# Ledger of designs, part 202: peptides against a protein of PDB entry 3V4O

Target 1, 234 residues: chain A of PDB entry 3V4O
Amino acid sequence: DQPLAKDKVALLIGNMNYREHPKLKAPLVDVYELTNLLRQLDFKVVSLLDLTEYEMRNAVDEFLLLLDKGVYGLLYYAGHGYENFGNSFMVPVDAPNPYRSENCLCVQNILKLMQEKETGLNVFLLDMCRKRNDYDDTIPILDALKVTANIVFGYATCQGAEAFEIQHSGLANGIFMKFLKDRLLEDKKITVLLDEVAEDMGKCHLTKGKQALEIRSSLSEKRALTDPIQGTEY

## One batch from the design tools (peptide; made by RFdiffusion4, then SolubleMPNN)

Design b2_p28_3_s2 (from b2_p28_3, 10 letters changed)
Fold by OpenDDE base, seed 1:
Structure b2_p28_3_s2 (fold): chain B 234 residues (1-234), chain A 28 residues (1-28)
Amino acid sequence: as target 1 above (234 residues)
Amino acid sequence: EKEEEEKKKEEEEKKKKEEEEKKKLQAR
């Protein structure tokens, strides 16, 4: 039986115009292109740029309200970020320098809340650095995740590494989105799709030895972003 | 010979462009 999504919902966040941190450029293009692709895949897409901490929290809360049993949820983030002790933190544009966990959004907390919604699929595409923040000594005590076997992380880079964009004078994607966009519409299991993206990115001479896609998955079923929405005649 | 020289020139230009882009990498 073809896996059916009850609905497909995506939240895309691109942070560029940081107040206290280096400005980025590519998240604008990345979010725009990903929005168009996900809409072609019948996702309900909310795309937001340059969010403050308050706005990011509100956006996540609103996104969670759209999630329900059997819904496919996708979160994409492009911006500054860090990873401490396996916890990924998205940095708002108004974050202080240095930023700390209290100023940032923990992805694993969002995942927990998504699991409570009994979602059909949880996809995280994190186009941010995964370096440790030495200014944040907080060990988040996260509640144990449920075993839902429907979680996929696509990290733009490996643990302890950086994710890059090219500072082009024109419109250019980040490195991750550059390769992701070429495969995103393929009717493949999401982990297979991301593995192909990883191979393509691995051929990039610009980031060879500096950035590598990491896939973390508990997905036990064949699920794709192309999966039809239940009750829609295609 | 001309096709090989043109191909070599294209490869050199590509390599030069890649080196310039490599200098423009910004970490997120």
Scores: peptide ipSAE 0.470, ipTM 0.826, DockQ to the pose 0.429; fails the geometry check
Fold by OpenDDE base, seed 4:
Structure b2_p28_3_s2 (fold): chain B 234 residues (1-234), chain A 28 residues (1-28)
Amino acid sequence: as target 1 above (234 residues)
Amino acid sequence: EKEEEEKKKEEEEKKKKEEEEKKKLQAR
């Protein structure tokens, strides 16, 4: 039997206009293109740009309110970020320099809250750097995750590495979205889809040896972003 | 001969463009 989603909800955040950090350009394009693709997949998409810490927290809270049993939840983030001790931190546009965990949103905390909603699928697409922030010595006390077997992380880069965008004068995607967008509509298990994206990205001569897609999953079912919504007559 | 020279020029231009793009990489 084909897996069914009760609903499909996505939150897309693109941060570019940082106050105290280098400005980015590609997150605008990345969020826009991903929004259009996810809408074709019948996702309810909330897309937001240049969020402050307060706005990001509110957006996540609102996103969590849309999640329920069997709902597919997707979080995409494009912007500055870091990873300390396996915890991913999204950096708001108003974050100080240097930023610390208290100024950022921890993705693993969001995951915990998503698990409490008994979602059918949790997908995180993190289009940010995964370098350690040496200015943040905070070890987040993460509550134990439940074994839900429905989690997929697509990291734009490997642990300790950077995610890149190309600073063109025109509109250009980040490296991750450049390859992801070409496969996102494929009717494949999400981990298989991301693996194909990883292979495509691996052929990119620009980022060879600098950026590599990492997939972390505990997905026991053949779930795809193309899975139909329950009650829709296909 | 002309087709091989044109192909070589296209490959050189592609390589030059890739090198310019490498210089424009920004980390997130």
Scores: peptide ipSAE 0.482, ipTM 0.834, DockQ to the pose 0.432; fails the geometry check
Fold by OpenDDE base, seed 2:
Parts: structure tokens; C-alpha cells; sequence
Structure b2_p28_3_s2 (fold): chain B 234 residues (1-234), chain A 28 residues (1-28)
């Protein structure tokens, strides 16, 4: 039987205009294109750009209010980020230099809150660097995650590595979105889809040996972003 | 000989373009 979603909700965040950090350009295009694709997949999409810490926290809180039992939740983030001890941190545009965990949003904390909503699927697409932040000595004591078998992480890069965008004079995607957008509408298990994106990105001569897609999942069911919403007669 | 020279020139242009694009990479 084809899995059904109760609803499909996505939060897309693109941070570019950092106050104390290098400005980015591609997150605007990445969020825009991903928004259009996810809407074609019948996602309710909230897309936000250049969020402060306060605004990011509020956006996540509002996103969590839309989640419920059997809902598909997708979080996409494009911006500066880091990873310490397996914890991913999204950097708000008003983050100080250097930034610390208290200035950032921990993705694993968001995941914990999503699990409490009994979601049908939790997808994180993290289009940020995964380098260690040596200025953050905080070891987050994360509570043990529940075994929900519905979690998928698509990291734009591997652990300890950087995610890139091309500084073009025109509209250009980040490297991850460049390849993701071409496959996102495919009716495939989300982990299979991301694996194909990883292979496509692996052919990119620009980022060969610098960026590689990493998939981390506990997804035990054949769930796809194309899965129909319950009660929608197609 | 001319076809090999054209192919070599295309490969050099491709390599040069890739090197220029690599300089435009910005880490997030």
C-alpha cells in the first residue's frame, strides 16, 4: 500500500545577509526554486529569508504548530552553519562573530520537537557547512531521540566539510540545490532520491573532493515527497 | 592531426573554465 501523508508542511529558510559573516547569494534562488517544487508536491510551504535568531525561533515554533500525527514535515536551510559533535547548528543573520550554540538553532532539538508531534516523516535538508566551530565549546546534552524510524537527513556536504555556492553575477543555485531540484519531483523513496542526487553531485568537477552529499536516515517505510495527502481523491 | 589539436584545445578551454568557476566557489 502506498503511504499516505495526513498533510505535508515545509519550512524553508534562506539566510544570506549576515551582519557579522560573509554574505551569501544563492539561498534566495535555492529557497525560491525549492518552494515552487514543493508546492507542486502539495506541500504547504512557508519560505523565509534573512532571519534573525528571534525570527528563526518563531518560524520553527509556527512550523511545529502545523505538524501533527502523520504529517510530513520538511525543513530546508540554506545559510551559514556548523556541526559540533554530530549536532547541526543553523546560523541566524544577526549571529555574532564568533557565533556560539546559544546564538544558533540546533537541528536536533527541532527534530526532538517534531518527534513529539508524531509526524509521519521528518526530512531535513541542510544546505550549510558541517565544519566544527572551534569557538563553541558547548557539548549539547541532547535527550535521546525516540525511535520513530521516519527521519531523513540530506546534508549538502559530509561531516567536517563545506557546502558551496557559486558566486555568479546572475541567478545561481548552491551546489546541492542545483542537483536536488532536478530530481525532487520523482516518485521515489526519499532516501533513494537523495542517493541519486548524491551521484549527480559526485559528477560535479567543481566540488569533487570538497563537497559530497551525505544521507542519514532511519526511514523504515517507502515514503516519498510525492506521497498523496489523505482524503485527497486524485 | 588537426582533429587531435582541436580536441586538445577544447580540453584546455574546459579545464580553464573549470578553474575559473572553482575560484568563484564560496563556502556556506
Amino acid sequence: as target 1 above (234 residues)
Amino acid sequence: EKEEEEKKKEEEEKKKKEEEEKKKLQAR
Scores: peptide ipSAE 0.472, ipTM 0.828, DockQ to the pose 0.438; fails the geometry check
Fold by OpenDDE base, seed 5:
Structure b2_p28_3_s2 (fold): chain B 234 residues (1-234), chain A 28 residues (1-28)
Amino acid sequence: as target 1 above (234 residues)
Amino acid sequence: EKEEEEKKKEEEEKKKKEEEEKKKLQAR
């Protein structure tokens, strides 16, 4: 059976103008380019920039309302982030310095909520650092995830490492998006696509030994971002 | 000889550009 999506929905967040942290530049370009690509793939795309904690939480809530049984959900985040104990935290622009988990959005909590929606596919593209935040000793007690076999994480970097952008004077992508954008429209299983991106990024001399794409997947079916929406006679 | 010198200059410019870009890496 050809995999069909009931719908395809994406939330893209790019945080740049931090109040208490170094400003970024590339998330603007990354979100813009990814928006255009995902729209070509018939995703309903919500793209937001420079979100406060409150705004990020609201955006996630609204995104979750669009998810339902068989819907493909994609979350992309570009900004500051960290990883503690295997939990990924997206940092809002109004986060204090130092930030803690209470100031941030936990991706695994979002995943849990997505699983409750019985989504067809859950894709997380996390274009942020995965270094430990030593100022946050909170161990999130995450409830056990359901075995949905439809989860794909594309981390811009490996555990304990940094994700980078190049501070150009002009418009430039982050390192991850630079390579992702060239493959994103390919009709391939999403994990295969990301593996190719990993190889392409691995050839980047700028970030060799500093950044490496990590794929975490429990995807048991052949699912692609190119999969048609059910009921659309293509 | 001139082609080898031009290739060497292009490689040096490419290396210099890469070094400048490496200095502009910002962690997220």
Scores: peptide ipSAE 0.480, ipTM 0.832, DockQ to the pose 0.437; fails the geometry check

Design b2_p28_3_s3 (from b2_p28_3, 13 letters changed)
Fold by OpenDDE base, seed 2:
Structure b2_p28_3_s3 (fold): chain B 234 residues (1-234), chain A 28 residues (1-28)
Amino acid sequence: as target 1 above (234 residues)
Amino acid sequence: DEKKKKEEELKKKEEEEEEEAKKKLQAK
């Protein structure tokens, strides 16, 4: 039996124009392309660029309001980020240099809140660096996550590593999105899909030994981004 | 022999282009 989504909602955030950090270019293209793809998958997509801390928090709050029992929630982030002790932090454009956890949004906290909504699927696609931030000694005490078995993380890079974009005079995708976009519409379990993306990315000579896709999941059901919305006539 | 030389030259060009492309990577 094919799993059904009650609804499908995505929040896409692309941060590029940092005030105190190097500017990025790829998030613009990546968010745009991903938006189009997710819309083809019948996601309700909110796409935002260059968010301040306040705006990011508000966007996440609004996103959470759209989540409910059985809803598929997808959060995509492209921008600067870091990972401390397994916690992923998205960096707002107005973050200071150096940034700390208090200036950033913790993805795992968002996950906790998504779990409270009893979502059908929680997907995080994090196109950011995962290096440790040595300027942040805060060990976030995260509340224990519930065992919902509906969680998928697609990290653009492995733990402690960087995610890259190609510096071109023109618009180009980040490395992660370059490969993700080619497979995103496939009717496959999301973890399988991401695994294939990982293999494709692994063939990229540009980032070989520098960037590798990591999949972290607890997904007990064959959930796909292509899963139909309940009550929709096809 | 000419075909092999052309393939080697193409491979060298591809490697050089790849090396140049690596220099254009920006970490996020």
Scores: peptide ipSAE 0.369, ipTM 0.744, DockQ to the pose 0.421; fails the geometry check
Fold by OpenDDE base, seed 3:
Structure b2_p28_3_s3 (fold): chain B 234 residues (1-234), chain A 28 residues (1-28)
Amino acid sequence: as target 1 above (234 residues)
Amino acid sequence: DEKKKKEEELKKKEEEEEEEAKKKLQAK
């Protein structure tokens, strides 16, 4: 039987206009295009740009309120970020220089909270760098995650590496979104879809040897972003 | 024959645009 979603909810965050860090451009376009695609997939989409720490925390809290048993939750982030000790940190636009974990949002903490909602699927698409932040020596003590077998991470780059955007005079996607957008509507298991995106991105001469998509998943069911919402006749 | 030529020209333009873009990568 085809898996069904109780509902489908996405939070998209694009941070560009940093106060104390280099400004970005691609998140604007990436969030816009991803919003349109996810709406075609019948996601309820909240898209936000240039969030402060306080605003990001509030946005995540509001997102979590929309999650419930069997709901598909998708979090997309484009902006500055880092990874320390396997924990991913999203950087708000008002973060100090240097930023620390206390100034940032930990993705794994969000995952824990999503698991408490008994979601049907948890997808994280993280279009940020994954380099270690040497100015942050904090080892976060995270609570043990439940074994829910419904988790997918799509990292725009591999561990310890950078994610890139192309600085054009005009509007352009980031590298990750450039390839993701072409396959996102395909009716395939989400891990299979991301694997195909990884192959497409691997053929890109711009980022060969610099950026590679990483998929981390514990997904025991054939879940797709195209899965129909329960109780809806299509 | 004309369709093939247009496809090859499009491919060449895309390759040239990619080479120019390679010089303007910014890390996030």
Scores: peptide ipSAE 0.391, ipTM 0.762, DockQ to the pose 0.383; fails the geometry check
Fold by OpenDDE base, seed 5:
Structure b2_p28_3_s3 (fold): chain B 234 residues (1-234), chain A 28 residues (1-28)
Amino acid sequence: as target 1 above (234 residues)
Amino acid sequence: DEKKKKEEELKKKEEEEEEEAKKKLQAK
C-alpha cells in the first residue's frame, strides 16, 4: 500500500549569530532553501533563525503540537552542535562558553516526544558538528525509545567529526545542504535519497576525509518526503 | 610538451584553488 501521511510538518532552525561562539553564515541560506523545497513537498514549514534556548524550546513545543498519529515530522537544524555518548545537542545562540547539555536541546529527547505522538515518520537532518564536548560530562539518561521503525537521521558528518560551511563573501550553502537540495524533491525512499546525497557529498574534494554524511535509520516501510497527504486527491 | 605544461599549470591552479577553498572551511 502506498504510504500516506496524515499531514507533513517541518521545523527548521538555523542558528548563526551566536553571542559567545563563532558566527556562522550558511544557516540563513540553508533554512531558506530548504523551506522552499519542503513547501513544494506540501510540508507545513516553520522556519526560525537565531533562537535562544527559550525560543528553541518553545519552537520544539509548538512543533510537537502539530504532530499526531500518522503525521510526518521533519526537524532540520543548522548551527553549532555536539554529540556526547550518541546524544545530539543543538546549541542555542545564547549558550554560554563553554556550553553544557543543560544549555542545549537534546535531539533524542525530541525524538522520544515525537514517538509519543505516534507520528508516521520522524526525520532528523542535523547539519552540525558531532564532536564530543569535553566540558560536558553529563550522561543523559534517556528513556528507551519505542520500536516504531519510522526513524531516519541524516547527519551532516560522522560521529566525532565536524560539519563545515564554506566562508564566502556572499551567501553560500553549507556542505550538507549543497548536496541535499539537489535531490530532496526526488520521489524515493528517504534513506535511498540520503544515500545518494552521501555519494554526491563524497565526491566533494573540499571535505574529503573531513566530513561524510551518516545515515542512521530504523525504517521498515517505504516512506518518502514526496508521499501524499491523506485526503488530498492528486 | 606545451600541452603537458598547460595541463600541469591547470592542475597546479586547481590544487591552489582547492587549498584556498580548504582555508575557507569553517566548522559548525
Scores: peptide ipSAE 0.378, ipTM 0.749, DockQ to the pose 0.418; fails the geometry check
Fold by OpenDDE base, seed 1:
Parts: C-alpha cells; sequence; structure tokens
Structure b2_p28_3_s3 (fold): chain B 234 residues (1-234), chain A 28 residues (1-28)
C-alpha cells in the first residue's frame, strides 16, 4: 500500500541579508531551486526571503495553519543558525549581535506544534550552522514530544560544525542544496534519499572534514516526498 | 555514450569550479 498524503505543504525560508551578521548569497538560489522542485512534487510551497523575527514567527504560524491530520509538512531553512543542547535555532535577519534564543526560532518548538496537528510526515531540512552559541546560556525547557514515528531531520552539517556556501562571482548553491537538488525528485523513502545525498556530499573535496550531512529520523514507515496526495488522479 | 560524455564533462567542469572555489567557502 502506497502511503497517501492528505496534502503536502512546505515552508521555505532563506535568510541572507542580515543586518548585524555576515551576508549570505546561497539562500536566494537554494530557495528558488527547492521551490521549483517541491512544486513538481505537488507541494504547496510558501517561499520567503530575508525574514525578520516577527515575519518568521508569522510565517511559521501560517504554515502551521495549513497543517492537519495526515498532511506532509516540510520546513526548509537556509541562513545563519546555531544549536544549543540539541535544539536548533534559526536566526532572523534582524537578530542582534550577539543573538540569543529569545531572538531566534527554535525548530524543536515548531516540531512540537506540528505534532499537535497530527501530520503524516514532518521533514526538516536545516541548511545552517550547528555550532554552540556561547553567548546564550539559556537551557530551553522543551515539552515532551509525542511518539509519532514520522520525523526526519536533514542537517546540512554535523553537530557542532558549520555549513558552507561557495562564493562564486555569480550565484551558486549552498553545499547542501547542491547535492540535495539532484536527488530530491527520486521516488525513494526520504531517509534513503537523504542517505544518498550524504554519500554524494561526502565525495565533495571542498568540504571533506568540514561539513557532512546528518540524518536524524524516527520514521517507521516508508514515506517519500513523491507520495501522492489523496484524491488526486494522475 | 553522448549522455555519459556530457555527464563527465559536466562533472569535470563542476570539479574545476570547485577547486577554484576551495578558497571561497563561507560559513553560514
Amino acid sequence: as target 1 above (234 residues)
Amino acid sequence: DEKKKKEEELKKKEEEEEEEAKKKLQAK
């Protein structure tokens, strides 16, 4: 039995024009390319660039409103970020320097809210650094997550490591998206797909020993981004 | 054979661009 999604919804955020932090370039291209790919996969895609804290929170709230029982939810983020105590924080473009958790969006909090929606699949693609923020000693108190067995994290890098983009004279993808885009349309279980992306990335001489894809999954069923939406006849 | 050749050429071009880019990695 091929799993069916009630719907497929994606929120893509690319932050690059930071006010108080180094500017990035790749998020523009990465969000654009990923948008096109996910639309080919029949995702309803909301793509946003250069969001303030307020705008990011609103975007997440609106995204959550589109989620419901059996809906596939995908969150992609490209920008500055950090990881403290296993919690991933996305940095808005108006974040102060240094930023703290109160200025950022916690991915695990979003996950909790997605679980409350009884989603069919929760995919997080985090193209950000995962270094510890030494300026934030806040220990987040996270509520216990439900056991939904439908969570997949694709981290662009390992814990405590950086994610990179290539600075060309022109527009270029980030390292993660460079490899992800080549496989995203494959009809494979999402964890298998990401594993192949990890292998491809592992062959990149530029980032050997610096960046490696990490997959964190509790997905107990065969779910793919290619899974058809219920009621759609192809 | 032509498809394979194009893929190899693309790969080679990407590798060359990557080698030139080795010094231009920016951390996010």
Scores: peptide ipSAE 0.354, ipTM 0.748, DockQ to the pose 0.381

Design b2_p28_3_s4 (from b2_p28_3, 14 letters changed)
Fold by OpenDDE base, seed 4:
Structure b2_p28_3_s4 (fold): chain B 234 residues (1-234), chain A 28 residues (1-28)
Amino acid sequence: as target 1 above (234 residues)
Amino acid sequence: KEKKEKEEKEKEKKKKEEEEAKKVLQAK
């Protein structure tokens, strides 16, 4: 009765060395840690750091080429970002100041393209701020999403809030990754897993009242990151 | 006495780590 994945593919992007924006520290370590964990879960992982707009778009395009019917797709992003009108925008390292939607990658547009691939599961882990960008008045006309009931968003923070990174012992980790890494290998429905991560994060006094995990999902099946790949002899 | 002293030292260490971590919170 366990759901099967045709394949499992992840794209991890960590942007930290921005040209026109404050530099970040955590994405390097967070991408590395998540890469190692997802590989243990038999994901094919593409991990990239400090991508320009062109490189990000190319990476997403290549990622989409690996998706097909029944494939589990996971997109992780750590970097600067913003959210306007429910649309999440990932900021490339070469984005101008101020950046606009035309300079950024819209996550919901990527989701639409993933849905066209008839994926088995679409997971977005967005470790970025979700503040409104007042310099971007563009209301993206998003094409209507299909009803696929296989979508999970893990936002590192609440709508309109900031995501933070913590420096410890010379290393910096995102708050989200700090707690996610402890549970990511658990054989649980992905929404249940993220809910437990949210509870763990909620116990952290550092981020209490500043950052909280938000889960947005439409997932009708008990799908987990631990789900076996079809045709693999386990 | 030794167990209480260890627990207090761990609490103080945790509190110092939390205070230091609060100082280095950088918004993304």
Scores: peptide ipSAE 0.284, ipTM 0.673, DockQ to the pose 0.338
Fold by OpenDDE base, seed 2:
Structure b2_p28_3_s4 (fold): chain B 234 residues (1-234), chain A 28 residues (1-28)
Amino acid sequence: as target 1 above (234 residues)
Amino acid sequence: KEKKEKEEKEKEKKKKEEEEAKKVLQAK
């Protein structure tokens, strides 16, 4: 039996015009392309660029309001980020230098809130660096996550590593999106899809030994981004 | 034979383009 989504909602955030950090270019293109793909998959997509801390928090809050029992929630982030002790932090464009956890959005906190909504699937696609921030000594005490078995993390890079974009005179994708976009529409379990993306990325000579996709999942069902919305006659 | 040589030349060209592009990676 093919899993059904009650609804499909995505929040895409691309931060590139940082005030106190190097400017990025890829998030613009990546968010745009991913938006188009997710719309083809019948996601309700909210795409936002260059969010301040306040705006990011508001966007996440609004996103959470759209989530409910059985809803597929997807959060994509492209921008600066870091990872401390397994916690992923998305960096707003107005974050200070150095930034700390108090200035950033913790993805695992968002996950907790998504779990409270009893979502059918929680997908995080994090196109950011995962280096430790040595300026942040805060160990966030995260509340224990519920065992929902519906969680997928696609990290653009491995733990402690950087994610890259191609600096071209023109608009170019980030490395993660470059490969993700080619497979995103495939009717496959999301973890299988991401594994194939990982293999494709692994063949790229640009990022060989520099960036590798990491998949972290607890997904007990064959959930795909292509899963139909309940009550939709196709 | 000609098809294989074209494919090899395209692979070499792609490899060179990828090697040149390696120099222009920006970390996020």
Scores: peptide ipSAE 0.332, ipTM 0.720, DockQ to the pose 0.375
Fold by OpenDDE base, seed 1:
Structure b2_p28_3_s4 (fold): chain B 234 residues (1-234), chain A 28 residues (1-28)
Amino acid sequence: as target 1 above (234 residues)
Amino acid sequence: KEKKEKEEKEKEKKKKEEEEAKKVLQAK
């Protein structure tokens, strides 16, 4: 049976203009290009830039309201971030220096809430660093995740590593989006697609030994971003 | 021969551009 999505919804967040942290450039271009691509894939896309903690939490809440049984949910984040004890934290633009987990949004908490909606597919594309934050020793107590076999993480970099952008005088993509955008429209299982992106990135001499794509998946079915929405004739 | 030389020059140019771009990598 051809997999059908009840709907396809994406939240894209690009944080660049940090108050207390180095400013970034790539998220502007990356969010714009990804928005255009996902719209071609019939996603309902909400794209936001430079969100405070309050605004990020609200955006996630609104995103979750659009999710329901069988809906494909995609969260993309480009900005500063860190990973402590296997938990990914997205850093708002108003985060203090140093930031702590209480100032940030935990991706695994969002995943839990998505699972409660009985989504058909949960895709996280995290274009941020995954280094440990030594200024935060808080161990978040997360509720156990359900076994839904429909989760895909595309990390721009390896655990404990940094993600990079190219600081050209002009607008340029981050490293992850540079390769992701070339394959995103392909009608392939999402994990296969990301594996090809990983291979493309691996051929890049810019990031050899510095940045590599990591795929974490429990996806047990053939699901693609190109999957048709239920009730639409293609 | 000319096409291969052009492709090699483009590869070398791309490699040099990649090496130059390494100098301007910013960690997120």
Scores: peptide ipSAE 0.324, ipTM 0.714, DockQ to the pose 0.377
Fold by OpenDDE base, seed 5:
Structure b2_p28_3_s4 (fold): chain B 234 residues (1-234), chain A 28 residues (1-28)
Amino acid sequence: as target 1 above (234 residues)
Amino acid sequence: KEKKEKEEKEKEKKKKEEEEAKKVLQAK
């Protein structure tokens, strides 16, 4: 049976104008382009730029309110980030230097909350660095995730590695979005789609040996971003 | 022969543009 989404909801966050960290450029373009693509896929898209910690937390809370049983949830983040002990942290624009976990949003905590909503699909697209933050010794004790078999992570880079943007023109995509945008509308299982993006990115001489897409999934069903919304007769 | 030279020049130009773009990669 073709999987049907009860609804499709996406939160896109692009942080670029950091107060105490290097400014980025790509998140503006990446969020804009991804917004247009996801809208073509009938996602309800909330797109936000340059969020403070408070604003990011509020945005996530509002996003979670739109999630329910069978809803497809997609979180995209472009900005500064880090990964400690397998936990991904999104850095708000008002984060101090150095930042710590208490100043950041943990993606795995968001995943836990999404699982509580009994979502049909949880997709995380994380266009951020995954280097360890040596100034943060906090080991988040995360509650054990439920076995929902509906989780897909697309990391723009490998564990412990950096994600890059091209600074040549003020309107260049990040490396991840450059390749993702070309395939995002394809009617394929999301993991297959991301594998193809990984292959395309792997051919890029700019980031060869510096950045590679990592896909982490527990997806037991054929789910695609193109899946129709239940009750919409197409 | 002229088509091959144009293709090679385009490949070299693309390679140079890629090498120049490598210098402008900013880590997120």
Scores: peptide ipSAE 0.330, ipTM 0.715, DockQ to the pose 0.386; fails the geometry check

